# Peptides against a protein of PDB entry 4HTP, part 26

Target 1, 231 residues: chain A of PDB entry 4HTP
Amino acid sequence: SQTVASHVPFADLCSTLERIQKSKGRAEKIRHFREFLDSWRKFHDALHKNHKDVTDSFYPAMRLILPQLERERMAYGIKETMLAKLYIELLNLPRDGKDALKLLNYRTPTGTHGDAGDFAMIAYFVLKPRCLQKGSLTIQQVNDLLDSIASNNSAKRKDLIKKSLLQLITQSSALEQKWLIRMIIKDLKLGVSQQTIFSVFHNDAAELHNVTTDLEKVCRQLHDPSVGLSD

## One batch from the design tools (peptide; aimed at target 1 H7 V8 F43)

Design b2_p16_6_s2 (made by RFdiffusion4, then SolubleMPNN; from b2_p16_6, 7 letters changed)
Fold by OpenDDE base, seed 3:
Structure b2_p16_6_s2 (fold): chain B 231 residues (1-231), chain A 16 residues (1-16)
Amino acid sequence: as target 1 above (231 residues)
Amino acid sequence: SFEDRVAEKIQELEEQ
C-alpha cells in the first residue's frame, strides 16, 4: 500500500527543520512545524480517500523529528568518530588536511562559525562543495535505510552498515546530511521542546505517549486532530 | 514549497 512517506522527499522535511532551527521565536518555530504537518495530513486524506482502514500516519516523519523516542529500531551503533572516518574515506580527504582534522576534532573550535561540538554543522560545511545539490531520497527510503543500519548493527554486519550509510550519503545533499547526522545522533537542536511538538501534533499526544511510550501508536491513534483519546 | 508540491500531488490524484 502507498504511504505518504513514500511521496515526500526527505529534502522537504530537512528544509522544514532548517526553518524551525533558524526561527528565533517559539511561535515561528511552531508555525513551520504546523505547516508541514497540515500539508502531510492533507496529502494523507487525498491519498487514502477511498481507504478508511489504513495504518499510514505521521509516524515516519515523527520518528525522525523526535529520534530520541525511537523504540522500534535497535541502536545504530554510529558515533561522530565513525562518521568522520567514513567521510574522510568517501571524500578522499587528506588525513592531515584541514577538513579531515575539522571532522575528527569537531569538539574544538577551529573557525568563526561557533560550530564547536556540533558535528553535523562541521560536516555540512565540508560536504557543501563536494556533494549533490539535491537529494533523491523519500522519507520512506531514509527510514528503510536506517532500519537496515539498525538491523545490521544488531547482527554485527559492519560491511552492510557501511553499504547503507553510503547509500544515504551519496543520495543526499549537504543540508540533508546535516539533518540525517542529527537524526542518527538523536539531537536535532531545533530549539523547541518535545512537549511543544506533541502539543502541535495533537492535544492528547503527550498524555498518550507518557502512558504507552509508543510513538507509532500516538501518531496512528491521534492522526485526526479533532478526535481525542476518549472518543 | 512543500505545500505547493503536496497540492500538485493531490491534484494529480484527483485527476486519476
Scores: peptide ipSAE 0.447, ipTM 0.904, DockQ to the pose 0.928
OpenDDE base, seeds 1, 2, 4, 5: peptide ipSAE 0.428, 0.432, 0.446, 0.438; ipTM 0.899, 0.901, 0.904, 0.902

Design b2_p16_6_s3 (made by RFdiffusion4, then SolubleMPNN; from b2_p16_6, 9 letters changed)
Fold by OpenDDE base, seed 1:
Structure b2_p16_6_s3 (fold): chain B 231 residues (1-231), chain A 16 residues (1-16)
Amino acid sequence: as target 1 above (231 residues)
Amino acid sequence: SISERFEKLIAEIEAL
């Protein structure tokens, strides 16, 4: 069955996240998130207009926005060092070159940007002149590839992990990869709290999550912002 | 804007 996530470009989520990150105030951050969420809900209503009892929800996006709350997908087994090495290989960067060293020594970069310790930002600037301007992946496709990575990690199939990572990388812009890295590492650095994200999503979301620890259940049961837990 | 992009997506599915 078709889902909202199968239609929404991953680039659109990344653009929203980028806007949230760049926003200085809480109110502005909330505005950007709300715009994406409201648009998602509107699209959901249009997509499922003639379909009852759909299980589709904001979950595919929410699990990328709050990756630390992911419980369905197993561990990726991916760290910054692994990604650094992968990029060096993929981009054919000289191992002793400036860009390779930036990726490997991301905690203490000598670059012009104040991005020390933020691997995703270091990667972004290395990737920006070398990658596609626009990615081609939907949110569903990103989740499918991430599922593949987690599954293959559990099965200790390193070659297949690399294959899925390469698909993600080669089909993503530098900006999308920045956010993808942060999703994999599970640190988005949005500057907005989990509580705020939940509160914007639904008034009862934090409470339901505290009880169930099930992000998908939260997204399904509280899909309609006007329908509460007690209803 | 995000809203505009979603409106385009809605238009696409409604055209089917």
Scores: peptide ipSAE 0.530, ipTM 0.930, DockQ to the pose 0.756
OpenDDE base, seeds 2, 3, 4, 5: peptide ipSAE 0.517, 0.527, 0.526, 0.530; ipTM 0.928, 0.930, 0.929, 0.930

Design b2_p16_6_s4 (made by RFdiffusion4, then SolubleMPNN; from b2_p16_6, 8 letters changed)
Fold by OpenDDE base, seed 5:
Structure b2_p16_6_s4 (fold): chain B 231 residues (1-231), chain A 16 residues (1-16)
Amino acid sequence: as target 1 above (231 residues)
Amino acid sequence: SIEERFEELIEEIEKQ
């Protein structure tokens, strides 16, 4: 069955997240999220116009926005050090070079941007002059690759994990990779709380999540903002 | 805008 996530570019989610992060005020952050969400819902209605009772929902996006609430996928088993080594290999960076050292020693600022401790930002600046300007992945494809990583981690297939990571990296812009890294590490640094995200999504979302701890159920049951839990 | 991008996506599926 067709899903909204199979049509929406991952780049569009990343651009939204970037806008949220750059926004100073809570209200502006909320606005950017709401605009994306409302657009998603509108597209859903158009895509499924002749098909009622679909299981499609905002879940594919929500699980990337709130990756710490992921319960369907097992652990990725990926840390910053692994990503650093992967990038050094993939980009053929000299091991004693400035960029390799930045990635490996991301906790110690050596650069002018003050991004100490934020591996994703450090990676972004290394990747920016070396990567595609525009990625080609949809949200569905990103989730499929992340599913593969989690499954292969559980199976202890390190080579297949690397393969899936390479697919993600080679088909993504530097900005998309910045956000992908944050999704994998499960720290988006958006400057808005989980509660705020839920409140914008649906008035009953936080309550339902507290009871079920199932993000997919929250997204499916509360897909329509006008229909409450008691309805 | 993100809204415009989604409008383009809607137009694409309506043409199919």
Scores: peptide ipSAE 0.599, ipTM 0.942, DockQ to the pose 0.738
OpenDDE base, seeds 1, 2, 3, 4: peptide ipSAE 0.594, 0.535, 0.587, 0.578; ipTM 0.942, 0.929, 0.940, 0.938

Design b2_p16_7 (made by RFdiffusion4)
Pose (drawn by RFdiffusion4):
Structure b2_p16_7 (pose): chain A 221 residues (1-106, 117-231), chain P 16 residues (1-16)
Amino acid sequence: SQTVASHVPFADLCSTLERIQKSKGRAEKIRHFREFLDSWRKFHDALHKNHKDVTDSFYPAMRLILPQLERERMAYGIKETMLAKLYIELLNLPRDGKDALKLLNYGDFAMIAYFVLKPRCLQKGSLTIQQVNDLLDSIASNNSAKRKDLIKKSLLQLITQSSALEQKWLIRMIIKDLKLGVSQQTIFSVFHNDAAELHNVTTDLEKVCRQLHDPSVGLSD
Amino acid sequence: SSAFTERIDEMIEELE
């Protein structure tokens, strides 16, 4: 019943992605990712130490790191133009004000929102990776159910409980373009030698994370 | 080591 994702602050995923994006070289981008992945694996063993048929995996994090491969969630129905309106309303931004104009007259949208949010209020987030996933699930379902009000509420939960950095990365997760500077092939290859292959056949991100959870155990086994 | 690695190590020690 328990998951690694319920114990990992979304902030730690975000700080990892930030350092990845900021790194100039491939080797350094891989290093930052590998450290998070390796810690996730060590904690998985400690958490599920004496457990039986464990289905937990790196999937809750991997689906955020490779969001373009997201299949289980339907479309979010979220445009950058409506996030601008959501922030103007939420932050009580005067429309003639400098911050409101930056959002309205839209180095992607996530960065503009980052610069707007950075000097404001909350500096330390509270959500875990699991809670972020649960809320993204509500948003995707409510888009399918044509419930734009419940989408606003769920997105408000995500935004107001998160730091500027988390919000920058959450926006990129929803738009599905992280701009990390490291390819999907590279990310799969760091995770597991066989991961790129398994994903080609299955097109199933959770299956790949679960089946190839152990790096020393290959597809042949 | 990152703050994430330190956090996980501390959580593992508590579980042990």

Design b2_p16_7_s1 (made by RFdiffusion4, then SolubleMPNN; from b2_p16_7, 8 letters changed)
Fold by OpenDDE base, seed 5:
Order: C-alpha cells, then structure tokens, then sequence
Structure b2_p16_7_s1 (fold): chain B 231 residues (1-231), chain A 16 residues (1-16)
C-alpha cells in the first residue's frame, strides 16, 4: 500500500524545520509545524480516500522530528567524529585544510559564523558550495536508509553503514544534510519542546505517549485531531 | 502558502 511518506520530499520537511528554527517566538514556530501537519493530513485523506482502514500515519515524519523518541530502530552508532571523517573522505578535503579542521574540531571552530559545538551547522557551510542544490529523497527513502544504518550497526557491518550514509549524502542538499545530521545525532535544536509538538499534533498525544512510549501508536491512533482517546 | 502546501495541492490533483 502507498504511504504519504513515499510522496513527500525530504526537502519539504527540512524546509519546514528550517523555518521553525529561524522563527522567533513559540507562536510562529507552532504555526509552521501546524501548516506542515495539516498539509500532511490533507494529502493522507486524498491518497486514502477509498481506503478507510489504513495503517499509514504521520509516524514517518514524527520520528524524524522527535528522533529522541525513536524505539523501533536500534542505535545508529554514529557520532560527529565519524561523520567528520566521512565527509573529509567523500569530499576529498585535505586533512590539514581549513574545512577538514572545522569538521574535526567542531567544538572550537575557527570560522566566523559562531557555530561552536553545532556540528550540523559547521557541516552545512562546508557542504553548501559542494553539494547539489536540491535533494531527491522522499521521507520514506530517508527512513529506509536510516533503518539500514541501524540494522547494520547492530550487525557490526561498518561497510554497509557507510554505504547507506553515502546514499543519504549524495542525494541530499547541504540543508537537507544539516537536518539529517541532527536527526541522527537526535538534537534538532528547534526551540520548541516535545510537549509543544505533541500538543499541536493532538490534544491527547502526550498522554498516550506517556503510557505507551510508542510513537507509531500515537500517530496512528490519534491521526484524526477530532477523534480522542475516549472515542 | 508554503512550498510544501503548494506541492501537496499539486500532488492531490495528480491523484484525482
């Protein structure tokens, strides 16, 4: 069966996250998330208009927005240092060069942007002049690749982890990679709390998650904002 | 309207 995630470009999620991050104030941040969610639900209704009982939900996006709540995938086993080394190799950066050193020493960068300690931002500026302008991955494809990474990490297959990472990187813009890195590291720095995200998604979402700790169940059972837990 | 919203509208039309 088809899913909304198989039709939504990862770039659209990243653009939304970027707007949320750049927005000042809780209200504007909430607005951007709400607009994305509403559009997702609208597309869901259209896609599944003839199929009332589907398991498709906002889960593919939600698990990327709240990656710290991921329970289906095992750990990626990926740290900033691994990504730095990968980028240096992939981009063929001189090890003693400015950009390589920025990635390796991301906690104390020498750059002018003041992004000390934010690896994703440092990577973004290194990648921006070197990557394609628009990625080609859907949210479904991103999740599939992340699943592969987690599975291969569990199996201790570093070569296959690298392969999946390369697929992600080579098919993503610099902006998309910025957010992908944050998803992998599980720190999006959106400036809104988990509680806020749940509250916008559904009034009962926080409660259901507190009980079940199952993000997919939350997204599926509370897909319709007008239908509560007690209904 | 965001780019995503516009794209969703377009995608919906393609499904009709």
Amino acid sequence: as target 1 above (231 residues)
Amino acid sequence: MSEFEKRVEELIKELE
Scores: peptide ipSAE 0.458, ipTM 0.914, DockQ to the pose 0.798
OpenDDE base, seeds 1, 2, 3, 4: peptide ipSAE 0.453, 0.442, 0.453, 0.398; ipTM 0.914, 0.909, 0.915, 0.903

Design b2_p16_7_s2 (made by RFdiffusion4, then SolubleMPNN; from b2_p16_7, 7 letters changed)
Fold by OpenDDE base, seed 3:
Structure b2_p16_7_s2 (fold): chain B 231 residues (1-231), chain A 16 residues (1-16)
Amino acid sequence: as target 1 above (231 residues)
Amino acid sequence: MSSFEKRVEELIEELE
């Protein structure tokens, strides 16, 4: 069966996240998230117009927005150092070159951007002149690849992990990779709390999550903002 | 209208 996530480009989610991050006020951040969510729900209703009993929900996007709450996937086993080495290899960066050193020493300020400690931002600037301008992956495809990475990490298949990472990287823009990195590391730095995200999604979302710790269940049961837990 | 909103409208039209 078709899902909303199979139709939504990963680039659109990343653009939304970028707008949220750049927004200064809580209200503006909320607006950007709400607009994305409302659009998602609108498309869901259209896609599933003739099918009432679907399991499709906002979960594919929510698990990328709140990656620290992921419980379905096992750990990726990926850290900044691994990504740095992968990028150096993939981009054929000189090991003693400026860009390679920036990636490896991401905790040390090396430039005027104030990106110290933010590996994703450092990677973005290295990638921007070298990678695709527009990615080709949908949200579903990104999740499928992340599932593969987690599964192969559990199975200790390092070669297959690398294969899936390369597929993600080669089909993503610099901006998309910035956010993908943050999703993998589980720190989006949006400047909005988990509670705020839940409150915008559904009034009962925080409560249901506190009880179940199941993000998919939260998204499925509270898909309709007008239908509460007691209904 | 955001880029995503436009995309959703396009996708809805494709489904009709």
Scores: peptide ipSAE 0.367, ipTM 0.887, DockQ to the pose 0.770
OpenDDE base, seeds 1, 2, 4, 5: peptide ipSAE 0.320, 0.288, 0.322, 0.302; ipTM 0.877, 0.863, 0.881, 0.869

Design b2_p16_7_s3 (made by RFdiffusion4, then SolubleMPNN; from b2_p16_7, 7 letters changed)
Fold by OpenDDE base, seed 5:
Structure b2_p16_7_s3 (fold): chain B 231 residues (1-231), chain A 16 residues (1-16)
Amino acid sequence: as target 1 above (231 residues)
Amino acid sequence: MSEFEKRVEELIEELE
């Protein structure tokens, strides 16, 4: 069966996250998230208009927005240092060069942007002049690749982890990679709390998650904002 | 309207 995630470009999620991050104030941040969610639900209704009982939900996006709540995938086993080394190799950066050193020493960068300690931002500026302008991955494809990474990490298959990472990187813009890195590291720095995200998604979402700790169940059972837990 | 919203409208139209 088709899913909304198989039709939504990862770039659209990243653009939304970027707007949320750049927005000042809770209200504007909430607005951007709400608009994305509403559009997702609208597309869901259209896609599944002839199929009332589907398991498709906002889960593919939600698990990327709240990656710290991921329970289906095992750990990626990926740290900033691994990504730094990968980028240096992939981009053929001189190890003693400015950009390589920025990635390796991301906690104390010498750059002018003041992004000390934010690896994703440092990577973004290194990648921006070197990557394609628009990625080609859907949200579904991103999740599939992340699943592969987690599975291969569990199996201690480092080569296959690298393969999946390369697929992600080579098919993503610099901006998309910025957010992908944050998803993998599980720190999006959106400036809104988990509680806020749940509250916008559904009034009962926080409660259901507190009981079940199952993000997919939350997204599926509370897909319709007008239908509560008690209904 | 965001780019995503516009894209969703286009996608919906393609499905109809």
Scores: peptide ipSAE 0.440, ipTM 0.909, DockQ to the pose 0.797
OpenDDE base, seeds 1, 2, 3, 4: peptide ipSAE 0.437, 0.423, 0.435, 0.435; ipTM 0.909, 0.901, 0.909, 0.907

Design b2_p16_7_s4 (made by RFdiffusion4, then SolubleMPNN; from b2_p16_7, 5 letters changed)
Fold by OpenDDE base, seed 3:
Structure b2_p16_7_s4 (fold): chain B 231 residues (1-231), chain A 16 residues (1-16)
Amino acid sequence: as target 1 above (231 residues)
Amino acid sequence: MSAFEKRVEEMIEELE
């Protein structure tokens, strides 16, 4: 069955996240998230106009926005050091070169950007001159690849993990990879709280999540902002 | 209007 996530480019989510991160005030951050969510819901209504009781929801996006609340997917088994090594290999970076060292020593302050400790930002600047300008993945495809990574990690299939990672990387822009890394590491650095995200999504979202700890259930049951838990 | 908002409008038109 068709889902909203199968149509929405991952690039659009990343662009929204970038806008949220760059916004200084809480109100502006909320506005960007709300606009994305409203557009998502609008498309959902159009896509499913002739189909009632669909299971499709905001969950595919929400689980990427709040990756620390992911419970369906097992651990990826991926750390910054693994990604650093992968990028060095994939990009054929000289091991003793400036860019390779930046990736490996991402915790050490290097340069004027103040990106120390943020591997995703370090990676972004290395990738920007080397990667595609526009990615080709949908949100659904990103989730499918992440599912594959988690599954193969559980099965201890390192070669298949690498294959899925390579597919993600080669089909993503530098900006998309910045956010993908943050999703994998489970730290988006948006500057907005989980509570705020839930409150914008639905007034009852925080409560339902506190009880169920099931992000998919929250997104499905509270898909309509006008329909509460008691309805 | 954001790029995504515009895209959604286009995508909706394609459904019709």
Scores: peptide ipSAE 0.674, ipTM 0.964, DockQ to the pose 0.815
OpenDDE base, seeds 1, 2, 4, 5: peptide ipSAE 0.670, 0.672, 0.673, 0.671; ipTM 0.963, 0.963, 0.963, 0.963

Design b2_p16_8 (made by RFdiffusion4)
Pose (drawn by RFdiffusion4):
Structure b2_p16_8 (pose): chain A 221 residues (1-106, 117-231), chain P 16 residues (1-16)
Amino acid sequence: SQTVASHVPFADLCSTLERIQKSKGRAEKIRHFREFLDSWRKFHDALHKNHKDVTDSFYPAMRLILPQLERERMAYGIKETMLAKLYIELLNLPRDGKDALKLLNYGDFAMIAYFVLKPRCLQKGSLTIQQVNDLLDSIASNNSAKRKDLIKKSLLQLITQSSALEQKWLIRMIIKDLKLGVSQQTIFSVFHNDAAELHNVTTDLEKVCRQLHDPSVGLSD
Amino acid sequence: STETQEFFEEKIKELE
């Protein structure tokens, strides 16, 4: 019943992605990712130490790291133009004000929002990766159910409980373009030698994370 | 060690 994702602050995923994006070289981008992945695997063993048929995996984090491969969640129905309106309303931004104009006259949208949010209020987030995933699930379902009001509420939960950095990365997760500077092939290869292959045949991100959870155990076994 | 690595190490110790 328990999950690694319920114990990991979304902020730690975000700080990892930030350092990855900020790194100039491939080797350094891989290092930052590897450290998070390795810690996730060590904690997985400690958490599920004496457990039986464990289905927990790196999937809750991997689906955010490779969001373009997201298949389980339907479309979010979220445009950058409506996030601008949501922030103007939420932050009580005067429309003639400098911050409101930056959002309205839209180095992607996530960065603009980052610069707007950075000097403001909350500096430390509170959500876990699991809670972020649960809320993204509610947003996707409510888009399918045509419930734009419930989408606004769920997105407001995500935004107001998160730091500027988390919000920058959350926006990029919803738009599905992280701009990390490291390819999907590279990310799969760091995770597991066989991961790129398994994803080609299955197109299934959760299956790949679960089946190839152990790096020393290959597809042949 | 990064703060994330230290967080994981501390959580593992709590579990032990």

Design b2_p16_8_s1 (made by RFdiffusion4, then SolubleMPNN; from b2_p16_8, 8 letters changed)
Fold by OpenDDE base, seed 5:
Structure b2_p16_8_s1 (fold): chain B 231 residues (1-231), chain A 16 residues (1-16)
Amino acid sequence: as target 1 above (231 residues)
Amino acid sequence: MTPFQKRVEELIEELE
């Protein structure tokens, strides 16, 4: 069956997240998220015209925006150190070189950008001159690859984890990888609370999530902002 | 209009 996520480029989500992060005020952050959500819902309505009973929802995007609430897929088993080593290998960076050391010692301020402790930002600047300008992955494809990583982590299949990570990396821009890293580490640093995200999504979203702890159920049952939990 | 908004409009047009 067709899903919105299979049509939406991951780059578009990342661009939205970038705008949210760069926005100074709560109101502006909310606006960017709302615009993305409204566009998603509009596309959903068009894609599923004449199909009333679909299970498709905002869940594929929401689980990337609120990765700390992920309950469907198991842990990735990926830390910053693993990613650093992977990038050094993939990019063939000299181990004693400046960029390799920046990735490995990401907690120590070594650069002028003040990105100490933010691995994703450090990685971004290393990747920017070396990666594709535009990625090719959809949100669905990103989730499929992340599912693969989690499954293979559970199965202790390290080689297959690496394979999926390589697919993500080689098909993503530096900006997309910045956000992908943050999704994997489960810290987007958007500057907006979970409560705010839920409130923008649906008035009853926080309540339903508090009861069910099921993000997919929240997205599916409250897909229509005009239909309440009690309806 | 954001790039995503524009893309969504284009995608919708392709579905029609």
Scores: peptide ipSAE 0.468, ipTM 0.918, DockQ to the pose 0.901
OpenDDE base, seeds 1, 2, 3, 4: peptide ipSAE 0.463, 0.454, 0.460, 0.465; ipTM 0.918, 0.918, 0.920, 0.925

Design b2_p16_8_s2 (made by RFdiffusion4, then SolubleMPNN; from b2_p16_8, 6 letters changed)
Fold by OpenDDE base, seed 2:
Structure b2_p16_8_s2 (fold): chain B 231 residues (1-231), chain A 16 residues (1-16)
Amino acid sequence: as target 1 above (231 residues)
Amino acid sequence: MTETEERFEKLIEELE
């Protein structure tokens, strides 16, 4: 079936997240999220104009924006140290070199950026001068790869996990990888609360999520901001 | 209009 997520570049979500993070005030952060959401909804209406009762919703994006609420896919089994080692291998970084050490010792970086404890930012600066490629993944493709990682983690197939990670990395810009890492680690550092994200999505979203803990159900049932829980 | 918004508009136009 056709989905909005199959048409939306992952880069567009990352650009939105970047704008949110860089914004100083709550109102500006909310505006950036709302603009993306409104565009998504408009495209949804156009894509499904002749189809009733579709299951498609904002869920593919929402589960990446609020990764800590993920309940459909199992744990990735991926930590910062694993990613560090993967990047060292992929980028052929000398193990005793400054960049390899920055990745491995991300909690106490020697750099000037002040990004102690933020592996994604440290990775970004290592990747930026080395990533000349433009990202090519859609939101759906990113979710498919993340599903694969979780499934293979459950099955203890480390080789297939690495394969999916390599596909994510080689088809993503440095900025996209920064956000992808944060999604995997489940800490986006947007500067807005979960409650704020839900409130912008729908007035009843927080309530429905508190009861159901089902993010997909929240996104599907409350797809229309003008239709409440009781309607 | 942001670049993202422009891309969404283009995608909508392609569906028509």
Scores: peptide ipSAE 0.428, ipTM 0.911, DockQ to the pose 0.921
OpenDDE base, seeds 1, 3, 4, 5: peptide ipSAE 0.428, 0.414, 0.409, 0.399; ipTM 0.909, 0.905, 0.906, 0.902

Design b2_p16_8_s3 (made by RFdiffusion4, then SolubleMPNN; from b2_p16_8, 6 letters changed)
Fold by OpenDDE base, seed 5:
Structure b2_p16_8_s3 (fold): chain B 231 residues (1-231), chain A 16 residues (1-16)
Amino acid sequence: as target 1 above (231 residues)
Amino acid sequence: MTEFQKYFQEKIEELE
């Protein structure tokens, strides 16, 4: 079955997240998220115009925006150090070179950028001159690859984990990889609380999540902002 | 209108 996520470029989500992060005020951050969500819902209505009973929802995007609430897929088993080593290998960076050292020593950056401790930002600057300007992945494809990583981590298939990571990396821009890293590490640094995200999504979302702890159920049951839990 | 908004608008129009 067709899903909204299969049509939405991952780049669009990343651009939205970037705007949210760069916004100084809560209201502006909320606006950017709301605009993305509204566009998603409109597209959903258009895509499923002739199909009333669909299971498709905002869940594919929501689980990337709130990765700490992920319960469907297991742990990735990926840390910053592993990603650093992978990038050094993939980009053929000299091990004693400036960029390799930046990635490995991301917690104590010697650079001019105040991005100390943010591996994703360090990676972004290393990747920017080396990666494609535009990625090609959809949100669905990103989730599929992340599912693969989690599954293979559980199965202790390190080679397959690497393969999926390489697919993500080679098909993503530097900006997309920045956000992908944050999704994997489960720290987006948006400056907006979980409660705020839920509140924008649906008035009853926080309550339903508190009871069920199921992000997919929240997205499915509260897909329509005008239909409440008691309805 | 953002690039994102343009994209979604175009896609919606294509579905319609």
Scores: peptide ipSAE 0.355, ipTM 0.887, DockQ to the pose 0.913
OpenDDE base, seeds 1, 2, 3, 4: peptide ipSAE 0.036, 0.162, 0.127, 0.262; ipTM 0.729, 0.799, 0.779, 0.845

Design b2_p16_8_s4 (made by RFdiffusion4, then SolubleMPNN; from b2_p16_8, 7 letters changed)
Fold by OpenDDE base, seed 3:
Structure b2_p16_8_s4 (fold): chain B 231 residues (1-231), chain A 16 residues (1-16)
Amino acid sequence: as target 1 above (231 residues)
Amino acid sequence: MSEFEKYFEEKIKEIE
């Protein structure tokens, strides 16, 4: 199935999120999100020019931006400690080495970065000299792999979970992995509220979500910013 | 136009 998400590199979403996080003011954060969203909608219109009745929407991206609101995908069963151990194994880090200890003791890191408690940032610095400079995954592929992880977690298939995680990791840059980790842990630290994200997406988005708690419905029904909930 | 906007504009042209 042709979707916008199948064409958008995951790296582009991560770059947008990085810009949002680094922006100091609310207005600048909003601008970066709006630019991504507008580009997405424009691409949607072009991709589906001859197909007016499609189910494709911003949902594949929105569920990664607001992972706390995920209701379709079951729990991953992944915590920071699991990721730390996986990275130590994958990168063949000495267990008593500095980098392994940083990952395991991410809550109280030794250093001047001020990233205490942010596992994703600790991981980023460990990964930066060791990972690909550019990832190869699309947003659709990332979601497919995350779906696999959740499904296999439910089925208690730890080996298959590891397989999907390895695919995500080996096909992602350090920056992409930083954001992927935050998506899995469900804490993006963007510095903007859920309400702000919804308000930029559509004026009626917060209201519809409050009633339905269905992020996909919100994205589908309010795909067009000019068409309101009451229309 | 941002680099991101340029990228998507190019992609749109590819699918037209």
Scores: peptide ipSAE 0.132, ipTM 0.769, DockQ to the pose 0.861
OpenDDE base, seeds 1, 2, 4, 5: peptide ipSAE 0.129, 0.128, 0.106, 0.125; ipTM 0.770, 0.764, 0.754, 0.779

